# Ledger of designs, part 82: peptides against a protein of PDB entry 4GXB

Target 1, 277 residues: chain A of PDB entry 4GXB
Amino acid sequence: VPTEEVSLEVLLSNGQKVLVNVLTSDQTEDVLEAVAAKLDLPDDLIGYFSLFLVREKEDGAFSFVRKLQEFELPYVSVTSLRSQEYKIVLRKSYWDSAYDDDVMENRVGLNLLYAQTVSDIERGWILVTKEQHRQLKSLQEKVSKKEFLRLAQTLRHYGYLRFDACVADFPEKDCPVVVSAGNSELSLQLRLPGQQLREGSFRVTRMRCWRVTSSVPLPSGSTSSPGRGRGEVRLELAFEYLMSKDRLQWVTITSPQAIMMSICLQSMVDELMVKKS

## One batch from the design tools (peptide; made by RFdiffusion4, then SolubleMPNN)

Design b2_p16_8_s3 (from b2_p16_8, 10 letters changed)
Fold by OpenDDE base, seed 4:
Structure b2_p16_8_s3 (fold): chain B 277 residues (1-277), chain A 16 residues (1-16)
Amino acid sequence: as target 1 above (277 residues)
Amino acid sequence: MSSEQQETQFLLELLS
């Protein structure tokens, strides 16, 4: 792609559009800086955010595809897909809510966190009771962003990234699950026949390793994922988990978002390593 | 099936 000046659209979590003038050759950090400048976000807060490639669903929700890497060219990454469904989204890129304190000190940072949190609640990524919802709505009506965030920080799955419904082999083969990543864990929500909704928690600190695999089923293959046709690329995330003392077990998630899940795992591990060092 | 695999490994002790 020749180097040209272009207008690139970057979305916030709530769908707000940020238009930035960048070069087609600008790398992820360059675009991120341009977005920050457009929003008047201080340079020292840029590192708390990242650009993500997402697919916009019919209802306007975002299905996260992957985080844009530093060497990528966001304009090329999104346009090369030749589909208007794909968007670039700005989102916070840390997991520990303690870092919110740094971001919230700035008006723009506060606004970004607020917008993201409101969106996450509306999407059902953050779980709220009726009473909590009432309190949040009251704070939202008053535009009390700091108080809103402080309350939100106490809510279940605050800061989590929720994935589209997929399939896992745990606790049973071909079990429908909804995976969420956050707080140094993968949360698997599932409902087995005749049972109430359950949540399985897989802490990254108990994962020995994980892998992403891509496979193409053979035309005569005996196994196919329920949600994919024959011959379609199948992505899986598998992790080896310490279930109990000296007992490791592989758990496999079949999802088109397996790559994004692995990115989340690595990101959570990296953050933990930073804290420990 | 034709497949490709990428694996990430780390020491549990570093995260414990």
Scores: peptide ipSAE 0.022, ipTM 0.620, DockQ to the pose 0.037
Fold by OpenDDE base, seed 2:
Structure b2_p16_8_s3 (fold): chain B 277 residues (1-277), chain A 16 residues (1-16)
Amino acid sequence: as target 1 above (277 residues)
Amino acid sequence: MSSEQQETQFLLELLS
């Protein structure tokens, strides 16, 4: 792609549009810096955020595809897909809520976290009780962003990334699950017919390894998930989990977001390693 | 089936 100046749209978690003028040859960091400049986010806070490629669903929700890599060209990455459904989203890229303290000290950082958190609650990524919801709404009405975030930080799945409904082989084969990544875990929520909601927690510290596998299913009518066209690539995330002492078990998640899940796992592990250093 | 896989491995002891 020839080097040209272009207008690139980057969305916040709440769908707010940030338009930046960049070069088609600008790498991810260049674009991120441009977005930060547009938002008046200080340079020292840029590292707390990342750009993600997402697919915007019909309801306006985002299905995270992957994190844009450092040497990637965001303009090319998004436009090459030739679909208006694909967007670039700015989101915080750390897991430990303790880092919120650093970000919240800045007005722009505070606003970004607030907008993201509001969106995550509205989308059901963060789980709230009726009473908590009332409290959050009250704080939102008062535009008390700091207090809002402090309350939100105590909520279940705060800081988690929620994935689209998918399938896992745990606790049994072909279980419909909703996976969320956060707090150094993968949370698998499932509701089997006639059963109560169940949640499995898989801590990354108990994962020996994980892998992403891509495969092209053979044209067999029986294995096609509803809504997938023939020949669509199937992605799976498999991780080997320490269920008990000296007992490892593989868990496999079949999801178009398997890559994103693996990115989350790696990111969580990396953050833990940084903390231990 | 044509499949490609990428595997990430780490020592549990480092994270424990």
Scores: peptide ipSAE 0.024, ipTM 0.624, DockQ to the pose 0.037
Fold by OpenDDE base, seed 1:
Structure b2_p16_8_s3 (fold): chain B 277 residues (1-277), chain A 16 residues (1-16)
Amino acid sequence: as target 1 above (277 residues)
Amino acid sequence: MSSEQQETQFLLELLS
C-alpha cells in the first residue's frame, strides 16, 4: 500500500465514531496517538488504552478478533480484510481496576471508562442484579460518572472481556460455554439442560501453559462440528491447568476467538509480573 | 488435518 493520507475510523466501545487523519504507513502507536489527540486524551494516559480489531455483529455488538500489535499498520490491517464488518475499536487494555484511579482523574479518561462500562453493562458483559441495575440507572440519569464507575467496579465481571458463545471440552465434551477473561482468570459459563447457570474459574496462576492451534479439516477426515463448513479454519485454545495438587489437566476451548483469548491470557500474566516487580 | 500451534509457557512459581 502506498503511503497516503487517509481518514481512518476508530470506534469507541459504545459505537461512537472517531475519525482521524493518518498515513497508511502509520503504525499502531501513531494511530493511537492520533485518536488520543482527537479525543484530547493526555499523553500520559495513552498507555492505558489499545486498539483492537473487531468484527461488528448484526446487533451492533463487537466480536474481538485481536489486539493490534505495535508493528502493524492499522489502516492496512482493517482494510485488507475487505469487509465492512471489521472495525478498529479503542478500549482500555489493563485488567486491575486500581488503574482506573489514574484514568479517572482526567475528564476524557473518565468519559472513556464511563462509556465503556455503560456499554459493557448493556451488552451483559458485566453481570448485574435487578437492584444493582436500578442503582446504576439512577446514577446514569444523574450523570454521576465517578459514582457510576465506583459502583460498577464492585460488580461481577467488571473489566472482563466477554467472548461469543463457543464450545469447550470441560466439564464434558462439546459443552457450550461463554468465556470471559478478566481478573487474572478465564471464566467459563455454562447452562446445561435442566440445570442452573454454572461458572468455572480458571486462574492464570494455575495454568502451566497454553497454546493456540489452527487446523484445516481434510475432506476425508472425521465429521466436522455441526454448522462448520468443510475447509474452514478451526481455532482452539488449550491450556494445561492445575486442577488439584500434582494433577494437571488440559482444557480445550474451540472458538474463532482463540487468538484473542490467548492475547488476554498473556496480557493478564504480563500485568501480574509488572505488579510483582 | 493440517494444524499449527503457538505455545506460551511460564513458571507457576513466579505467579504464586
Scores: peptide ipSAE 0.025, ipTM 0.629, DockQ to the pose 0.037
Fold by OpenDDE base, seed 5:
Structure b2_p16_8_s3 (fold): chain B 277 residues (1-277), chain A 16 residues (1-16)
Amino acid sequence: as target 1 above (277 residues)
Amino acid sequence: MSSEQQETQFLLELLS
């Protein structure tokens, strides 16, 4: 792609648009810096955020596809898909809420975290009780961003990334689940008809390994999976989990977001390694 | 059976 100056749209978690002028040859960090500059985010806080490729659903929700890698050219990465559904989103890229303290010290950082958190709550990524919701709304009305975040930090799945509904073979085969990644775990939530919500927590520290598999199903006869066309790529994330002492079990998640899940796993592991060093 | 299949595997030592 020839080097040209272009306008690139980057979205915040709440859908706010940030337009930046970049070169088509600008790599992910270059674009991130441009976004930071546009937002007046200090350079020392840039590292707390990343750019993500997402697919915007009809309802405006984001389906995270992957994190943009350092070598990527964001403009090319998003435009090459030839679909307006794909967007670039700025989001915090750390898992430990302790890092919020660093980001919150800056007005812009605070605003970014606040906007993201509000969005995550509105989207149901962060789980809240009725009373908690009332408290959050009150704080939001008062525009008490710090207090809002402090309360939010105590909520279930704060800082998690929630994926689209998918299928897993846990606890049994072909279980519809909602997967969320955060706090060094994959949370698999299952609600079967007439049953209470069940959650399986899979800590990354107990994963021996994981893999992403992509496959193109052969035209099979009568057993077409509902909603999948012929030749559609199937992605699966499988991880080998230490269920108990000396008992390893494979868990497989079938999801178009398997790659993103894998990225989250790696990111969580990396962060844990940093903390231990 | 799949016409095409590829796998990316990440090995991780148990951290616990």
Scores: peptide ipSAE 0.022, ipTM 0.604, DockQ to the pose 0.041

Design b2_p16_8_s4 (from b2_p16_8, 8 letters changed)
Fold by OpenDDE base, seed 2:
Structure b2_p16_8_s4 (fold): chain B 277 residues (1-277), chain A 16 residues (1-16)
Amino acid sequence: as target 1 above (277 residues)
Amino acid sequence: SEREKEEMKFLLELLS
């Protein structure tokens, strides 16, 4: 692709559009810096955010595809997909809510976290009770962003990424699950027929290893994945988990977002390592 | 193998 100046649209979590003028040859960091400049986000806070490739669903929700890599060209990455459904999204890229304190000290950082959190609540990524929802709405109406965030930080799945409904082989084969990543864990929520909502927590510290596999399934008359066309690449995330003392068990998640899940796992591990150093 | 890509991460050894 020839190097030329282009207008690139980057979305915030709430769908707010940020237009930046960049070169087609600009790398991810260059684009991120451009976005930061446009938003008037200080340079020292840029590292708390990342650019993600997402697919915008019909309801406006984002299905995260992957994090854009450092040496990637965001303009090329998004345009090469030849679909307007794919977007670039700015989102915070750390897991420990303690880092919110650093970001919240800046007006722009505060606004970004606020917008993201509001969106996450609205989309059901953060779980709230009726009473909590009332409190949050009250704070939102008052535009008390700091107080809003402080309350939100106490909520279940604050800071988590919620993935599209998928399938896992836990606790049994072909279980429909909703996976969320955050707080150094994968949370698997499922509701089996006639049963209450169940949640399995898989802490990354108890994962011996994980892997992502991609395969092309053989033409079978039964489409096991609703909404997938025949011949589509099947992605799986498998991790070996320490269920109990000296008992390892493999858990496999079948999802088109398996790559993103693995990115989250690695990111959580990296953050833990930073904390230990 | 129909597998096009396999990426494996090891964690316990790194965190122990």
Scores: peptide ipSAE 0.016, ipTM 0.536, DockQ to the pose 0.041
Fold by OpenDDE base, seed 1:
Structure b2_p16_8_s4 (fold): chain B 277 residues (1-277), chain A 16 residues (1-16)
Amino acid sequence: as target 1 above (277 residues)
Amino acid sequence: SEREKEEMKFLLELLS
């Protein structure tokens, strides 16, 4: 793409649009800086956020595709897909809620976290009881953003990224699950026939390794994943997990978001390593 | 039987 000035739309988690004037040749960090400048986010807080490529669903929800890498050109990355459903989203890119303290000290940072958290609750990414929901709504009505966030930080799956419903081979073959990444884990929520909702926790510290694979089903082969057509590329995330002492078991998740899941895993591991050092 | 290609592979030593 020839180098030229363009208007690029970046969305916040709640769907608010931030328009920035950038060059088509601007890399991810350049665009991020432009967004920060537009929002009046200070430079020292830019590192707490990242740009993500997402697919906007019909209901307005975001299906995260991947994090934009440093070498990428966001304008090209999003426009090359030739579909209006693909968007660039700004979201916090750390996992430990302790880092919220740094971000919340700034008005703009506070607003960003607040907007993201409200959206995550509304979309069911953060799990709340009826009473908690009432309390959150009360705080929202009062526009008590700091108090809202402090309460939200205590909620189940705060800071998690929720993926679209998919399929795993755990605990049994072709098990429908909802995967969420956060708190150094992959949470697999499932409801088996005749059973209550269950959650399986897979801590990254107990993963020996993981991989993402792409495959094309054979014409004569049956697709185990519902909704996938003939010839459709299937993505899988597989990780080898320490189930018990000296017992490793592979767990495979079949999802079009397998790449994003792996990015989350690596990001969580990286953050843990930073804390350890 | 299916055509499979590895997109990413990560090796991780247990942190705990």
Scores: peptide ipSAE 0.017, ipTM 0.506, DockQ to the pose 0.041
Fold by OpenDDE base, seed 5:
Structure b2_p16_8_s4 (fold): chain B 277 residues (1-277), chain A 16 residues (1-16)
Amino acid sequence: as target 1 above (277 residues)
Amino acid sequence: SEREKEEMKFLLELLS
């Protein structure tokens, strides 16, 4: 792709559009800096955010595809897909809520976290009770962003990424699950027929290893996954988990977002390593 | 049982 100046649209978590003029040859960090400049985000806070490739659903929800890597060219990465449903999204890229304190110190950082958190709650990524929702709404109406965030930080799955419904082989084969990543874990929410909602927690510290695989299923009389066509590429995230003492078991999640899940795992591990250093 | 052990990894989720 020849080097040209282009207008690139970057979305915030809530769908707010940020237009930046960049070069087609600008790498991820260059684009990120441009976005930061446009938002008047200080340079020292840029590292708390990343650019993500997402697929926008019909309802406006975002399905995270992957984090854009440093060597990537965001303009090329998004346009090469030749579909308007793919977007670039700015989102915070740390897991420990303690880092919110650093970001919240700045007005722009505060606004970004606030907007993201509001969106995450509205989309059901952060789990709230009815009473908590009322409290949050009250704070939102008052535009008390700091108080809003402080309350949000106490909520279940604060800071998590929620993935689209998928399938896992745990606790049983072909279990429909909703996976969320955050707080150094994968949370698998499961509702089996006739049963109550259950949540399983898989801590990254108990994962010996993980891998992503892609395969093309053999032709069959039916589709194994809702909404998937026959012969479509199937992505799987498999991790070997320490279930109990001296008992490792593989857990496999079948999801188009397997890559993103693995990115989250690595990111969480990396952050843990930084905190322990 | 092995299944029981696996089931212990899951907790009831209450959002109300």
Scores: peptide ipSAE 0.016, ipTM 0.478, DockQ to the pose 0.020
Fold by OpenDDE base, seed 3:
Structure b2_p16_8_s4 (fold): chain B 277 residues (1-277), chain A 16 residues (1-16)
Amino acid sequence: as target 1 above (277 residues)
Amino acid sequence: SEREKEEMKFLLELLS
């Protein structure tokens, strides 16, 4: 792609559009800085956010595809997909809610966290009771952003990234699950007909290893996996988990977002390493 | 093999 100035659209979690003028050759950090400048986000807070490639679903929700890497050219990364469904989204890129304190000290940072949190609640990424929802709405009506966030920080799956419904081999083969990543874990939620909600919490600290595998299923007559045609790439995330003392078990998640899941795992590990140093 | 790509990450060994 020739180097030229272009208008690039970057979305916030709530779908708010931020238009920035960048070069097609600008790397991820350059674009991020441009977005920060447009939002008047201080330089020292830029590191708390990242740009993500997402697919916008029909209902307006975002399916996270991957985090844009440093060497990438966001304009090229998004436009090369030749689909208007793909967007670039700005989102916080840390897991420990303690870092919210740093971000919340700034008006723009506060607003970004607030908007993201509101969106996450509305989309069901953060789990709330009826009473909690009432409290949150009250705070939202009062536009009490700090108090809103403080309450939100106590909620289940605050700061988690929720993935699209997929399939896992845990607790049984071919289980429909909803995977969420956050707080140094993968949460696998399962609700079978007539049964209570079950959740498997897999802490990253108990993962011996993980892998992402891409494969092309062999033709099997007219049989195809739902949402996957013949010759379509299937992604799986598998991790070896320490279930108990000296007992390792592989858990495999089949999902188009397997790459994003692995990115989350790595990101959580990286953050843990920083905290330990 | 149907497998086209594989990426492996290790954690316990790094955190132990």
Scores: peptide ipSAE 0.016, ipTM 0.529, DockQ to the pose 0.041

## One batch from the design tools (peptide; made by RFdiffusion4, then SolubleMPNN)

Design b2_p17_1_s1 (from b2_p17_1, 5 letters changed)
Fold by OpenDDE base, seed 1:
Structure b2_p17_1_s1 (fold): chain B 277 residues (1-277), chain A 17 residues (1-17)
Amino acid sequence: as target 1 above (277 residues)
Amino acid sequence: MEVEYEGPEYDLQFTPL
């Protein structure tokens, strides 16, 4: 792509648009700096955020595709897909809520975390009781952003990324699940027939390894599940998990977001390593 | 089946529980 000045749209978690003028040759960090400058986010807080490629669903929700890497050209990455459904989103890129303290010291950082958290609650990424929702709404009405975040930090799945409904081979084969990544785990929520909602927690510290694989389904004759077009690539995340002492078991998640899940796993591991150093 | 990405192997003996 020739180097030229372009207007790039970057969305916040709440769908707010940030327009930045960048070069088509600007790398992810250059674009991130431009977004930060547009928002008046201090340079020392830029590292707490990242740019993500997402697909906007019909309901306006974001399906995270991947994190943009440092060597990427965000303009090219989003425009090459030739679909208006794909967007670039600015989001918090750390997992430990302790880092919120650093970000919340700045007005812009506070606003970003607040907007993200409100959106995550509205989308059902953060799990709230009726009473908690009432308390959050009261704080929102008072515009008490710090207090809102402090309460939100105590909520189930605060700081998690929620993925689209997918399928796992655990606890049963072809089990519909909702996967969320956060707090150094993959949370698998499922409802088996006749059962209540259950959650399986897979801590990254108990994962020996993981892999993402792609496959093209062979045209097997009879069981055309109607919705998968002929030739759609199947992505899977498989991880080997320490279920008990000396018992490793593979768990496989079939999801178009398998790449994003693996990025989350790596990011959580990296953060844990930084904390141990 | 093609491997797109493989995460690190961890020594489970040294993984703090």
Scores: peptide ipSAE 0.017, ipTM 0.547, DockQ to the pose 0.075
Fold by OpenDDE base, seed 4:
Structure b2_p17_1_s1 (fold): chain B 277 residues (1-277), chain A 17 residues (1-17)
Amino acid sequence: as target 1 above (277 residues)
Amino acid sequence: MEVEYEGPEYDLQFTPL
């Protein structure tokens, strides 16, 4: 692509648009710096955020596709998809809520975390009780962003990334699940027929390995998930999990977001490794 | 089936039980 100056739209988690003038040849970090400058985010806080490629749904929800890599050209990455549904989103890129303390000391950082958290609650990514919701609304009305975040940090799935409904082979074959990544785990929420909602927690520390695979469904395959056309690429995340002492079991998640799930796993592992060093 | 991404392999000796 020829190098030219372009206007690039980057969205915040709440859908707020940040327009930046960048070069088509600007890499992910260059674009991130431009966004930071536009927001007046200090340079020392840039590393707490990343750019993500997402697909915007009709309801304005984001389906995370992947994190943009350092070598990527965000303008090219998003425009090459030839669909207006694809967007670039700025989001925090750490998992431990302890890092919120560093970010929220800055006004802009605080605003970003607040906007993300509000959005995550509104989208049901963060789970709230009725009482907690009341408290959060009160704090939101007062625009008490710090107090809002402190309360939010105590909530179930705070800091998690929620994926679109998909299918797993656990606990049963072809089980509909909702996967969320956070707190060094994959959370699998499921409701089997006649049962209550259950959650399985798969801690990354108990994963021996994981892999993402692609396949093309064969016509004779009885396992066509409803809604996939013949010849559509099927992505799967498989991880080998230590279920008990000396008992490893593969768990496979079939999802178009398998790549994003693997990125989350790697990111969580990387963060844990940094904390141990 | 093609492997597109692969995560690290962990030593199970250090895996919390």
Scores: peptide ipSAE 0.017, ipTM 0.544, DockQ to the pose 0.075
Fold by OpenDDE base, seed 5:
Structure b2_p17_1_s1 (fold): chain B 277 residues (1-277), chain A 17 residues (1-17)
Amino acid sequence: as target 1 above (277 residues)
Amino acid sequence: MEVEYEGPEYDLQFTPL
């Protein structure tokens, strides 16, 4: 693509649009800096956020596709897909809520975390009881952003990224699950017929390895999920997990977001390594 | 989903494949 000045739209978690003028040749960090400048986010807080490629669903929900890498050209990455459904989103990119304290010290950082948290609650990514919801609503009405965040930090799945409903081979084959990544784990929520909602936690520290595979189902394969056209690419995330002492087991998640899941795993591991050093 | 959480978490080496 020739180097040209273009207007690029970047969305916040709540769908707020940020328009930035960038070069088509600007890399991810250049675009991120332009967004930060547009928002008046200080340079020292830029590292707490990242740009993500998402697909906007018909209901306006975002399906996270992947994190944009440093070498990428965000304008090219989004426009090359030739679909208006694909968007670039600015989101918090750390997992430990302790880093919220650094971000919340700045008005813009506080606003970004607040907007993200409100959106995550509204989308059901953060799990809230009726009483907690009432308390959060009261704080929102008072526009008490700090108090809102402090309460939100105590909630189940605060800071998690929720994926679209998918399928796992655990605890049973072809089990419908909802996966969420956060707090150095993959959380798998499932409800089997006649059973209560269950959650399994897979801590990254107990994953020996993981892989993403891409395959094209052969027409003769009987296990076509009814909604996937014959010949569509199937993505799977498989990880080998230490279930108990000396017992490793492979768990496989079949999801179009398998790449994003693997990015989350790596990101959580990287953050843990920084804390241990 | 019961992941048997009995005992301390073992730190494994992380190997992306």
Scores: peptide ipSAE 0.017, ipTM 0.556, DockQ to the pose 0.054
Fold by OpenDDE base, seed 3:
Structure b2_p17_1_s1 (fold): chain B 277 residues (1-277), chain A 17 residues (1-17)
Amino acid sequence: as target 1 above (277 residues)
Amino acid sequence: MEVEYEGPEYDLQFTPL
């Protein structure tokens, strides 16, 4: 691609648009710095955020595809997909809420975390009780962003990334699940017929290994599920989990977001390793 | 009540396959 100056749209988690002038040859870090400059985010806080490739759904929700890597050219990465559904989103890229304290010291950082948290609650990524919702609403009305975040930090699945509904082979084969990544785990929420809502917590520290596989289903003359086009790539995330003492079991998640799930796993592991050093 | 599948954490070596 020829090096040209272009206007690139980067979205915040709430869908707010940040337009930056960049070169088509600018790497992820260059674009991130441009976004930070546009927002007046200080340089020392840039590392707490990342750019993500997402698919915008019809309802305006984001399906996370992957994190943009350092060597990537964000303009090329998004435009090469030839679909307006794909967007670049700025989001916090750490898992431990303790790092919120560093980010919240700055007005811009505080605003970014606040906007993200509000959006995550509105999208149902963060789970709230009726009473908690009332308290949060009161804090929003008062524009008490710090207090709002402090309350939010105590909520279930705060800091989690929620994936689209998918399928797992645990606890039963072909089980519909909702996966969320955060707090050094994959949370699998499911409701089997006649049963209560269940959550499986798979801690990354109990995963011996994981893999992502890509396959193309053979055109079997059997009834293709009405939604999968001929030749749709099937992605799976499999991880080997320590279920109990000396008992490893493979768990497989079938999801178009399997790559993003694996990125989350690696990111959570990396953060844990930094804390242990 | 939600049933959670959780066990104690172990220090395992993380190996991507």
Scores: peptide ipSAE 0.021, ipTM 0.563, DockQ to the pose 0.049; fails the geometry check

